# Ledger of designs, part 16: peptides against a protein of PDB entry 5OK6

Target 1, 215 residues: chain A of PDB entry 5OK6
Amino acid sequence: ELPGLDSQWRQIENGESGRERPLRAGESWFLVEKHWYKQWEAYVQGGDQDSSTFPGCINNATLFQDEINWRLKEGLVEGEDYVLLPAAAWHYLVSWYGLEHGQPPIERKVIELPNIQKVEVYPVELLLVRHNDLGKSHTVQFSHTDSIGLVLRTARERFLVEPQEDTRLWAKNSEGSLDRLYDTHITVLDAALETGQLIIMETRKKDGTWPSAQL

## One batch from the design tools (peptide; aimed at target 1 L215)

Design b2_p13_5_s3 (made by RFdiffusion4, then SolubleMPNN; from b2_p13_5, 5 letters changed)
Fold by OpenDDE base, seed 4:
Structure b2_p13_5_s3 (fold): chain B 215 residues (1-215), chain A 13 residues (1-13)
Amino acid sequence: as target 1 above (215 residues)
Amino acid sequence: KPSLEEILAASKS
């Protein structure tokens, strides 16, 4: 059952547990399509539960580029295309109004950047490949705050690299050249890795030489 | 199939 309109407003918009609450690293936030949210605001502010402004079920369809992988469209802007709600507020809205059938929630994590907390709406999707077979990629999402070391470990896992095998990473840059990712302690952000970027895992030869050293 | 060697060669040219 829907709570009173004033109660809905207070539960969703408040600064303690609602939309206005401070961001905390590691917490989940959810995207809500802006037009739906504005319709909801108008509904609860109108004071009439039987109003024609009833928003219906949450429908984020316009935020998705596809209904297969449920990837977000590129270039979405907070406040223009969507609003962000903390998990509690999102779950309230879903419980009250429902979510469009078949649509997954758009859950994102708060990350801590050097001077700001941000909901990471667009994690970095990297194309992981092996140096000897660039045609077989694993697309993996990483946070901008993830280390290059995590990228390397993930690549090793995806390619079933044995523990005794030594591996290292290269990133294909915009010029088509390869940049060696020497420091595994820096973040994806610090390394300026971007979505769709090819990351090549090089495996050391049994003779102790690197494939790239012959070039 | 393109290899690391091929990419590196292209980058040096």
Scores: peptide ipSAE 0.064, ipTM 0.704, DockQ to the pose 0.117
OpenDDE base, seeds 1, 2, 3, 5: peptide ipSAE 0.019, 0.030, 0.043, 0.053; ipTM 0.537, 0.545, 0.642, 0.744

Design b2_p13_5_s4 (made by RFdiffusion4, then SolubleMPNN; from b2_p13_5, 5 letters changed)
Fold by OpenDDE base, seed 3:
Structure b2_p13_5_s4 (fold): chain B 215 residues (1-215), chain A 13 residues (1-13)
Amino acid sequence: as target 1 above (215 residues)
Amino acid sequence: KPTEEQILAASKA
């Protein structure tokens, strides 16, 4: 049975525990398609549970670019395309109305940025390659808060680099040239890395020279 | 700054 309309509104929109609650790093938040959410708002504000304004099950189909990988469309805007709900509020709505069959929840994490918490709706997808085989890529997702050191370690792991082998990273910039990622302590955000960006892992030669040093 | 083509060329040398 659905809870009373006023109870639904208070549970989801409560500024302390609902949609307007403060963001906390590491917490999960969920995307809800905006039109569905507005329909729900109209339903619970209307005061009639038997109203024709019943929202039905949650359907986020319009937020996805594909139903294979369930990737989000690019350029979605909070408040226009979707609403963010904390995990508790999301689970209440799903329990009350259901989620469209076969559709996964759109779960995202709160990250800590300088002076702000943000739900990271779009993690950075990097194309990792080796300097000697640019045709074999590994696409890996990273948080904007992940270090370049983590990107390097991840690349080493994906390419099965032995611990004794020295490696370093280059990022292909918008001009088509390569920027060396010297500082491994800065974040993906600090390095201004973007989704779809090519990251080249260079491996040091056995003679102690770098392949790129011959350029 | 090296290009993608340059780093690939250097890897073959």
Scores: peptide ipSAE 0.104, ipTM 0.807, DockQ to the pose 0.606
OpenDDE base, seeds 1, 2, 4, 5: peptide ipSAE 0.031, 0.039, 0.040, 0.045; ipTM 0.697, 0.743, 0.727, 0.749

Design b2_p13_6 (made by RFdiffusion4)
Pose (drawn by RFdiffusion4):
Structure b2_p13_6 (pose): chain A 215 residues (1-215), chain P 13 residues (1-13)
Amino acid sequence: as target 1 above (215 residues)
Amino acid sequence: PPFAHQFEELAEE
């Protein structure tokens, strides 16, 4: 059952429960298409529960590239294309109005940057492959703030690399050549990795030689 | 510089 209009307003907009919730690293926020949010706002501020301004189910279809991979469209601007809600507010809104059938929520996380916290709406999507098959990829989203060491550990896990196997990473650049990702302590941002980039994990041979020594 | 296609060439061997 729907809460009253003022109750909905308090839950979604205010304090710890709503949009005013402070940004804390690691917390989840969700994207809501702006038109739907504005319609909900007009409804809850209108004083009439029976109004035709009732927004109906949340539908973020215009925010997705397609329904095959459900990727968020690039180039979206907060306040123009979408509004961010903390996880609790999103949960409440979905429980009240529903979410379009078959459509996934758009969940993003708060990250720490040198002097600010922000929701990372566009993390870096990397294609992780082993050197022997450059077409067999695990597509994984990493934060700009994740380390290259995390990228390596993730690639190892995704490919079920055994503990005794030694592995290291390369990145294929826009010129079609390879840049060695030497330092596992630096971040994806420091390494200037971009979405869609191919990350190649090579495995050391049993004799100690590396496949890349042949390049 | 090393190129990504060189790994494909090696895999064919």

Design b2_p13_6_s1 (made by RFdiffusion4, then SolubleMPNN; from b2_p13_6, 8 letters changed)
Fold by OpenDDE base, seed 1:
Structure b2_p13_6_s1 (fold): chain B 215 residues (1-215), chain A 13 residues (1-13)
Amino acid sequence: as target 1 above (215 residues)
Amino acid sequence: KPLVSDFEKLAAL
């Protein structure tokens, strides 16, 4: 059952789980298409439950690039294309109005940057490959706050590298050359890694030499 | 710095 309009507005905008609540690292937030949200605001502010301004079910179709992988369009802007809601507020709206059939929720995490919390709408998609088989790739999403060490561990796991095998990473730069990712403690952000960037995992040979040392 | 082409050559071996 739909709560009263004033109760809806208070719950979503000004409640303890409202849109304006402080961001906390690790929390889930959800994207809502802006036009739908503005329609909802107009509806609940109008004071008439039978108003023609009823927003209907949440429809995020315009935010998606495709309905197969449900990837977001590039270049979406908060406050222009979408609004962000904390998990509790999102779940209330979904329970009250429903979500368009077949659409997944657009869940994102709050990350901690050096001086600010931010909802990470666009995590970094890296293309992981082995030095000896560039044709077999794994696309994996990482947070900008994830360490290069995590990228390396993830690559090792995806390629089923045995624990005794020594590995290291290279990133293909914009100039087409390879940069060694020496420091595994820096973040994806610090390394300036970008979506679609090729990351090459090099495995040490049994003779103790590195393949790249013979180049 | 090794070029991407060098690793491509390694992958072809």
Scores: peptide ipSAE 0.041, ipTM 0.707, DockQ to the pose 0.729
OpenDDE base, seeds 2, 3, 4, 5: peptide ipSAE 0.027, 0.033, 0.033, 0.031; ipTM 0.670, 0.710, 0.695, 0.664

Design b2_p13_6_s2 (made by RFdiffusion4, then SolubleMPNN; from b2_p13_6, 9 letters changed)
Fold by OpenDDE base, seed 2:
Structure b2_p13_6_s2 (fold): chain B 215 residues (1-215), chain A 13 residues (1-13)
Amino acid sequence: as target 1 above (215 residues)
Amino acid sequence: MARVEGFAELAAR
């Protein structure tokens, strides 16, 4: 049974699990399509639980660009296209109203940036390849706050690189040339890596020389 | 089949 309308409003908007609660790094937040949320607001503020303003089940269909990989459309804006809810609030709404059949929740993580915390709605998707076979790529998602070292380790894992093999990364820049990623301690954000960017893992030769040194 | 761009070609740009 649905809670009272005032109780719903307080729980989702003003409760300890409300949408206005402070962000905490590592926490999960969820996207709710803006129109549905506004309909819900109208419903609970109307004071009539039997009204025609009942929002129905949550449906985020308009936020997705595809129903295969359930990728978000590009350029969505908080407050215009969607509302962000803490996990607890999201789960309450899902329990009360349901989620459209077969539709996955849109879960995102709070990340810690130098000056602010934010929900990372659009993590970075990088194209990982080996220097000797650019035709075989792995698309991997990273946070802007992930280190280049993590990108390198991930590349090594995906390509099944043995521990004794030495590797390093290059990024294809906007001009089409390669920039070496020397510092593995900086973040994806600091390195200005972006979605769709080609990242090349170079493997050191058995003779101790690098393939790129002979170019 | 599209030609696969090589590492040498990318590095030479």
Scores: peptide ipSAE 0.056, ipTM 0.736, DockQ to the pose 0.155
OpenDDE base, seeds 1, 3, 4, 5: peptide ipSAE 0.049, 0.046, 0.056, 0.042; ipTM 0.729, 0.729, 0.734, 0.730

Design b2_p13_6_s3 (made by RFdiffusion4, then SolubleMPNN; from b2_p13_6, 7 letters changed)
Fold by OpenDDE base, seed 4:
Structure b2_p13_6_s3 (fold): chain B 215 residues (1-215), chain A 13 residues (1-13)
Amino acid sequence: as target 1 above (215 residues)
Amino acid sequence: KPLVSQFAELAAQ
């Protein structure tokens, strides 16, 4: 059963635990399609539970570009296309109204940027490949706050690189050339890596030479 | 040639 309209409003919009609560790094937040949320607001503000403004099930369909991988459309804007709710508030809404059948929740993490906390709606999706097999990619999502070292470790794991093998990363830039990712301690953000960018893992040869030395 | 193309050529050998 739905709680009272005032109770719904307080639980979802409450400044301490609701939509307006401070962001905390590592916490999960959820996207709610803006039109649905506005309909919900109108409903609970109307004071009539039997109002024609009842929002129905949460439906985030318009936020997705596909129903296979459930990727978000590019260029979505907070406050225009969606609102962000903390996990507790999201779960309340889902329990009250339901989520459209088959749709996954759009869960995102709060990240700590140098001067601000932000819900990372768009993690960086990198195409990881080996230098000798550029056609076989592993698409992996990384936070902007993840280190290049993590990208390298992830690449090694995905390609089942043995511990004794030495590896390093190159990023294909917009000009089509390769930039060596020397510093593994900088973040994905610092390295200015972007979604869809090709990251080449080079493996050192048994003779101690690098394949790129022959280029 | 861009390094990517060079790697591709190297991989094709």
Scores: peptide ipSAE 0.111, ipTM 0.777, DockQ to the pose 0.720
OpenDDE base, seeds 1, 2, 3, 5: peptide ipSAE 0.100, 0.102, 0.099, 0.106; ipTM 0.774, 0.781, 0.772, 0.775

Design b2_p13_6_s4 (made by RFdiffusion4, then SolubleMPNN; from b2_p13_6, 8 letters changed)
Fold by OpenDDE base, seed 2:
Structure b2_p13_6_s4 (fold): chain B 215 residues (1-215), chain A 13 residues (1-13)
Amino acid sequence: as target 1 above (215 residues)
Amino acid sequence: MPRVEDFERLAAL
């Protein structure tokens, strides 16, 4: 049921529980297309539920680059292209107005950076490969706050590496050379890893030597 | 520093 217009405004814009609430790491927030949100604002601020300003169902179509994988367009800007809402507010809007049929919600997580919390709209997608089979990649999504150790563990899991096998990572840099990821305790952000970047997992040989030692 | 091509060559051996 659609509540009163003033109630809607207070529920969604309330600084304690709404759009302006503090970010907390691990929480889910949702993207709402800016034009729709502005239309909603006009509707609820107008004071007439029968107004022609009724926003209709939420439609984030313009935020997606495709309707197959539902990937976001690159370079979207908060406040210009979309508004971020906490989960509770998002669910209220969906319950009141609906979401475009077949369109998934755009859910993102709050991450903790060294001096700020932010909604991670664009996590990092890495291409994981083995040193001896560069043609077979696994695309895996990581947070900027994930450690290189997690990337390595994930690679080991995806490639079914046995616990006794020793592995390490290389990252292809912009110059086409490979940077050894020595420190597994730094984050994806600290390592400056980017979406689409190739990450090579090297497995130590049974003789105790590394394949790359022959390079 | 090794390059991707180096590993490609190595894998082909």
Scores: peptide ipSAE 0.408, ipTM 0.912, DockQ to the pose 0.832
OpenDDE base, seeds 1, 3, 4, 5: peptide ipSAE 0.399, 0.403, 0.401, 0.397; ipTM 0.909, 0.910, 0.910, 0.909

Design b2_p13_7 (made by RFdiffusion4)
Pose (drawn by RFdiffusion4):
Structure b2_p13_7 (pose): chain A 215 residues (1-215), chain P 13 residues (1-13)
Amino acid sequence: as target 1 above (215 residues)
Amino acid sequence: SPPTEDEIKAVFE
């Protein structure tokens, strides 16, 4: 059952429960298509529960590239294309109005940057492959603030690399050559990695030599 | 010089 209009307003807009919730690293926020949010706003501010301004189910279809991979469209601007809600507010809105059938929520995280916190709407999607098959990829989203060491550990897990196997990473650049990702302590941002980039994990041979010594 | 993409594929695949 729907809460009253003022109750909905308080839950979604105010304090710890709503849009005014402070940004804390690691917390989740969700994207809501702006038109739907504005329609909900007009409805809850209108004083009429029976109004035709009732927004209906949340439908973020215009925010997705397609329904094959459900990727968020690039180039979206907060306040123009979408509004961010904390996880609780999103949960409440979905429980009240529903979410379009078959459509995934768009969940993003808060990250820490040198002097600010922000929701990372566009993390870096990396294609992780082993050197022996450059077409067999695990597509994984990493934060700009994740370390290269995390990228390596993730690649190892995704490919079920055994503990005794030694592995290291390369990145294929826009010129089609390889840049060695030497330092596991730096971040994805420091390494200037971009979405869609191929990250190659090579495995050391039993004799101690590396496949890349052949390049 | 850095290897080309074709050279990389020829070695790795």

Design b2_p13_7_s1 (made by RFdiffusion4, then SolubleMPNN; from b2_p13_7, 6 letters changed)
Fold by OpenDDE base, seed 3:
Structure b2_p13_7_s1 (fold): chain B 215 residues (1-215), chain A 13 residues (1-13)
Amino acid sequence: as target 1 above (215 residues)
Amino acid sequence: APPSWEEVRAVFE
């Protein structure tokens, strides 16, 4: 059952617990397509529950670039393409209006950046490859706050590297050259890694030399 | 200078 229009407005738009509430690291927030949200606003502000302005079920179709992997389109902007709602508000709207059949919720996490909290709408997707098989990539998603060490560990796990094998990472930069990721304690953000960037895992040879020594 | 992608391919492939 739908609550009263004023109740809906207060529940979702409340600055303390709704859309405008402070971000907290680790919390889940959800994307709602902007046009649907504006239609909902018009509906609840209109004061007539029987009006033709009823928004219908939530439909985020225009935010997705595909219905297979449910990836977001690139370049979406908060306030223009979507609004962000905390988990409680999102679940209220879904319970009241429903979500388009087959669509997954667009859930994102609040991350802690230097002096700011942010909903990480676009985690970094890196292309992980081995130095001896550059044509076979594994796409893995990382937070901007994840360490290079985690990227390396993840690469080792994906490529089934044995514990005794030494490995290190290189990043292909925008200039078409490789930069070695020496410091494994810095974050993906600090290393300025970007979505679609190629990351090469180099494995040390049995003779103790690195393949890159010939560069 | 960092190695070029061409150099990398030549060494690793």
Scores: peptide ipSAE 0.309, ipTM 0.899, DockQ to the pose 0.784
OpenDDE base, seeds 1, 2, 4, 5: peptide ipSAE 0.204, 0.262, 0.209, 0.178; ipTM 0.836, 0.876, 0.839, 0.818

Design b2_p13_7_s2 (made by RFdiffusion4, then SolubleMPNN; from b2_p13_7, 5 letters changed)
Fold by OpenDDE base, seed 2:
Structure b2_p13_7_s2 (fold): chain B 215 residues (1-215), chain A 13 residues (1-13)
Amino acid sequence: as target 1 above (215 residues)
Amino acid sequence: SPPSWEEIRAVGE
């Protein structure tokens, strides 16, 4: 049975565990489609549980660009297209109203940026390739807070690079030239890597020379 | 100078 309307409002909107709670790095938050959320607000604020304003099950369909990979549409804006809820609040709403059949939750993580916490709605999708086989790519998502070292390790793993093989990364820039990612300790954000950017893993030759040194 | 994309592409062929 649904809780009382005032109880629902308090659970979802309270300052301690609700929508307006402080962000904490590593926590999971969930996207809720804005129109559904507004309908829910109207329902619980109306004071009548038998109201025609009942929101029904949560349906985030309009936030997805595809129902195969469940990718978000580009350019969604918080407060306009969706509302962010902490995990507890999301789980309450799902338990009360349900989620549209077959639709996955839109879970995102709070990340720590230099001056702010933010829910990372759009992780960076990088296209990883090898220098000697540019036709075979692995698209991998990274946080803006992930290190270039993690990108390199991930590339090595995806391409089954042996531990004894030495590798380094290049990023294709907007001018079509290659920038070497020398510092592996900086973040994806610090390196200004963008979604769709091509990242080339160069493998050192057995003779100790780099393929790029011959160019 | 870092290699161009065209140069790396040529090595990858």
Scores: peptide ipSAE 0.184, ipTM 0.826, DockQ to the pose 0.659
OpenDDE base, seeds 1, 3, 4, 5: peptide ipSAE 0.127, 0.028, 0.045, 0.034; ipTM 0.808, 0.676, 0.690, 0.698

Design b2_p13_7_s3 (made by RFdiffusion4, then SolubleMPNN; from b2_p13_7, 4 letters changed)
Fold by OpenDDE base, seed 3:
Structure b2_p13_7_s3 (fold): chain B 215 residues (1-215), chain A 13 residues (1-13)
Amino acid sequence: as target 1 above (215 residues)
Amino acid sequence: SAPTWEEIRAVFE
């Protein structure tokens, strides 16, 4: 059952617990398509629950690039294409109006950056490959706040590298050259890694030499 | 200087 219009507005737009509440690292927020949200605002501000401004179920179809992997379209902008709601507010709206059949929620996490907290709408998708099999890639998603060390560990796990084997990473840069990722303590953001970027895991040879030593 | 993609292919493949 739908609550009163004023109650809906207060619950969702409340500055302490709603849309405008402070971001906290690790919390889940959800994307809502902007047009639907504006329709909802008009509905609850209108004061007539029987008005023609009823928004219907939440439909985020225009935010998705595909309905197979449910990837977001590139270049979406907060406040123009979507609004962000904390988990509690999102769940209230879904409970009241429903979500379009078959659509998954668009859940994202708050991350801590050096100067600000933000909802990470676009995590980084890296293409992980081995130096000796460049044609076989594993696409893995990382946060901008994840360390290069985590990328390396993830690559080792995906390629079933034994603990005694030494590995290191290279990134293919925009100029088509390779940059060594020497410092494993810096973040994906610090290393300026981008979605679709090729990351090469090099494995040390049994003779103690690196394959790249021939470069 | 950083190795080129062509150099990488020549060494790794």
Scores: peptide ipSAE 0.262, ipTM 0.880, DockQ to the pose 0.787
OpenDDE base, seeds 1, 2, 4, 5: peptide ipSAE 0.233, 0.247, 0.242, 0.257; ipTM 0.868, 0.875, 0.871, 0.879

Design b2_p13_7_s4 (made by RFdiffusion4, then SolubleMPNN; from b2_p13_7, 5 letters changed)
Fold by OpenDDE base, seed 1:
Structure b2_p13_7_s4 (fold): chain B 215 residues (1-215), chain A 13 residues (1-13)
Amino acid sequence: as target 1 above (215 residues)
Amino acid sequence: APPSWEEIRAVFE
């Protein structure tokens, strides 16, 4: 059963646990399609539970690029295309109204950037390849706050690199050249890595030489 | 200057 309209409004919009709640790094927030949310607002503000303004189940279909991979459309803007809700508020709405059948929730994490917290709606998707098999890429998602070291470790894990094998990363830049990622302590953001960017994992040869030494 | 993609391909392939 749906709570009272005033109770719904307070639960979802209150500044302590609702939409206006302060962002905290590591917490989950969820995207709600803007039109649905506005319809919900109209419904609960109307004061009539039997109103024709009933929003129905949550449907984020317009936010997705496709219903196969459930990837978000590019260029979505908070406050225009979607509203962000903390996990508790999202789960309340889903409990009250339901979510469109088969549609996954759009969960995102709060990240800590220099002097600001934000919900990372678009994590970076990198194309990882091995130097000896450039034709086989693996798409892996990273936060902008993840270190290059994590990218390297992830690549090593995906390609089943033995612990004793030395590896390093190269990034293909927009100019068609490769930049070595020397500092593994900087973040994906600091390295200015972007979605769709090719990252090459180079493995040191058994003779102790690097394949790229032939350049 | 960083190596070109073509140079890298030539080395790695």
Scores: peptide ipSAE 0.212, ipTM 0.862, DockQ to the pose 0.772
OpenDDE base, seeds 2, 3, 4, 5: peptide ipSAE 0.138, 0.145, 0.199, 0.143; ipTM 0.818, 0.828, 0.854, 0.820

Design b2_p13_8 (made by RFdiffusion4)
Pose (drawn by RFdiffusion4):
Structure b2_p13_8 (pose): chain A 215 residues (1-215), chain P 13 residues (1-13)
Amino acid sequence: as target 1 above (215 residues)
Amino acid sequence: SPPTAAQFEEMYA
């Protein structure tokens, strides 16, 4: 059952429960298509529960590239294309109005940057492959603030690399050559990695030599 | 010349 209009307003807009919730690293926020949010706002501010301004189910279809991979469209602007809600507010809105059938939520996380916290709407999607098959990829989203060491550990896990196998990473650049990702302590941002980039994990041979010594 | 991913494709073709 729907809460009253003022109750909905308080839950979604205010304090710890709503849009005014402070940004804390690691917390989840969700994207809501702006037109739907504005319609919900007009409804809850209108004083009439029976109004035709009732927004209906949340439908973020216009925010997705397609329904094959459900990727968020690039180039979206907060306040123009979408509004961010904390996880609780999103949960409440979905429980009240529903979410379009078959459509995934768009969940993003708060990250810490030198002097600010922000929701990372566009993390870096990396294609992780082993050197022996550059077409067999695990597509994984990493934060700009994740370390290269995390990228390596993730690649190892995704490919079930055994503990005794030694592995290291390369990145294929826009010129089609390889840049060695030497330092595991720096971040994805420091390494200037971009979405869609191919990250190659090579495995050391049993004799101690590396496949890349052949390049 | 710098190494390329094509060299891996040739090596494991």

Design b2_p13_8_s1 (made by RFdiffusion4, then SolubleMPNN; from b2_p13_8, 6 letters changed)
Fold by OpenDDE base, seed 4:
Structure b2_p13_8_s1 (fold): chain B 215 residues (1-215), chain A 13 residues (1-13)
Amino acid sequence: as target 1 above (215 residues)
Amino acid sequence: AKPTAEDFRRMYA
């Protein structure tokens, strides 16, 4: 059942769990397509529940580049293409109006950067491979705030590396060469890793030598 | 010189 228009407005815009709520690291926020949201605002501000301005089901179709992987289009801008809502507000809107059939929610996490909290709309998707089989990749999503150590652990897990095996990472740079990721304590952001970047996990040989030493 | 992905490919091709 739809609540009163004033109640909807207070819950989504001005509530303690509304759009203007302070960001907290680790919390989930959701994207809502801007035109739908503006139509909803007009509807609830109009004061007539029977108005022709009824927004209908939430439809984020224009934010997606495809309906297979449900990846976002590149270059979307907050306030222009979409609005960010905290989880509670999103779930209210979905319960009231519904979400377009088959369309997944666009859930993102709040991350803490050096001077600001931000909803990470575009996490980094890395292509993980082993040094001895570059044709078998695992695409894995990471936060910009994740450590290189987490990337390495994730790669080890995906490739079923045994605990006693020693591994390290290389990143393919813009020049086409490989840079060693020596410091595992820095973040994906600090290492300037980007979506689609090739990350090579090198495994130390049983003889104690590194494969790259022979290159 | 920094290694390349191609260097690894050639080693294990």
Scores: peptide ipSAE 0.526, ipTM 0.944, DockQ to the pose 0.875
OpenDDE base, seeds 1, 2, 3, 5: peptide ipSAE 0.520, 0.520, 0.519, 0.523; ipTM 0.942, 0.943, 0.942, 0.943

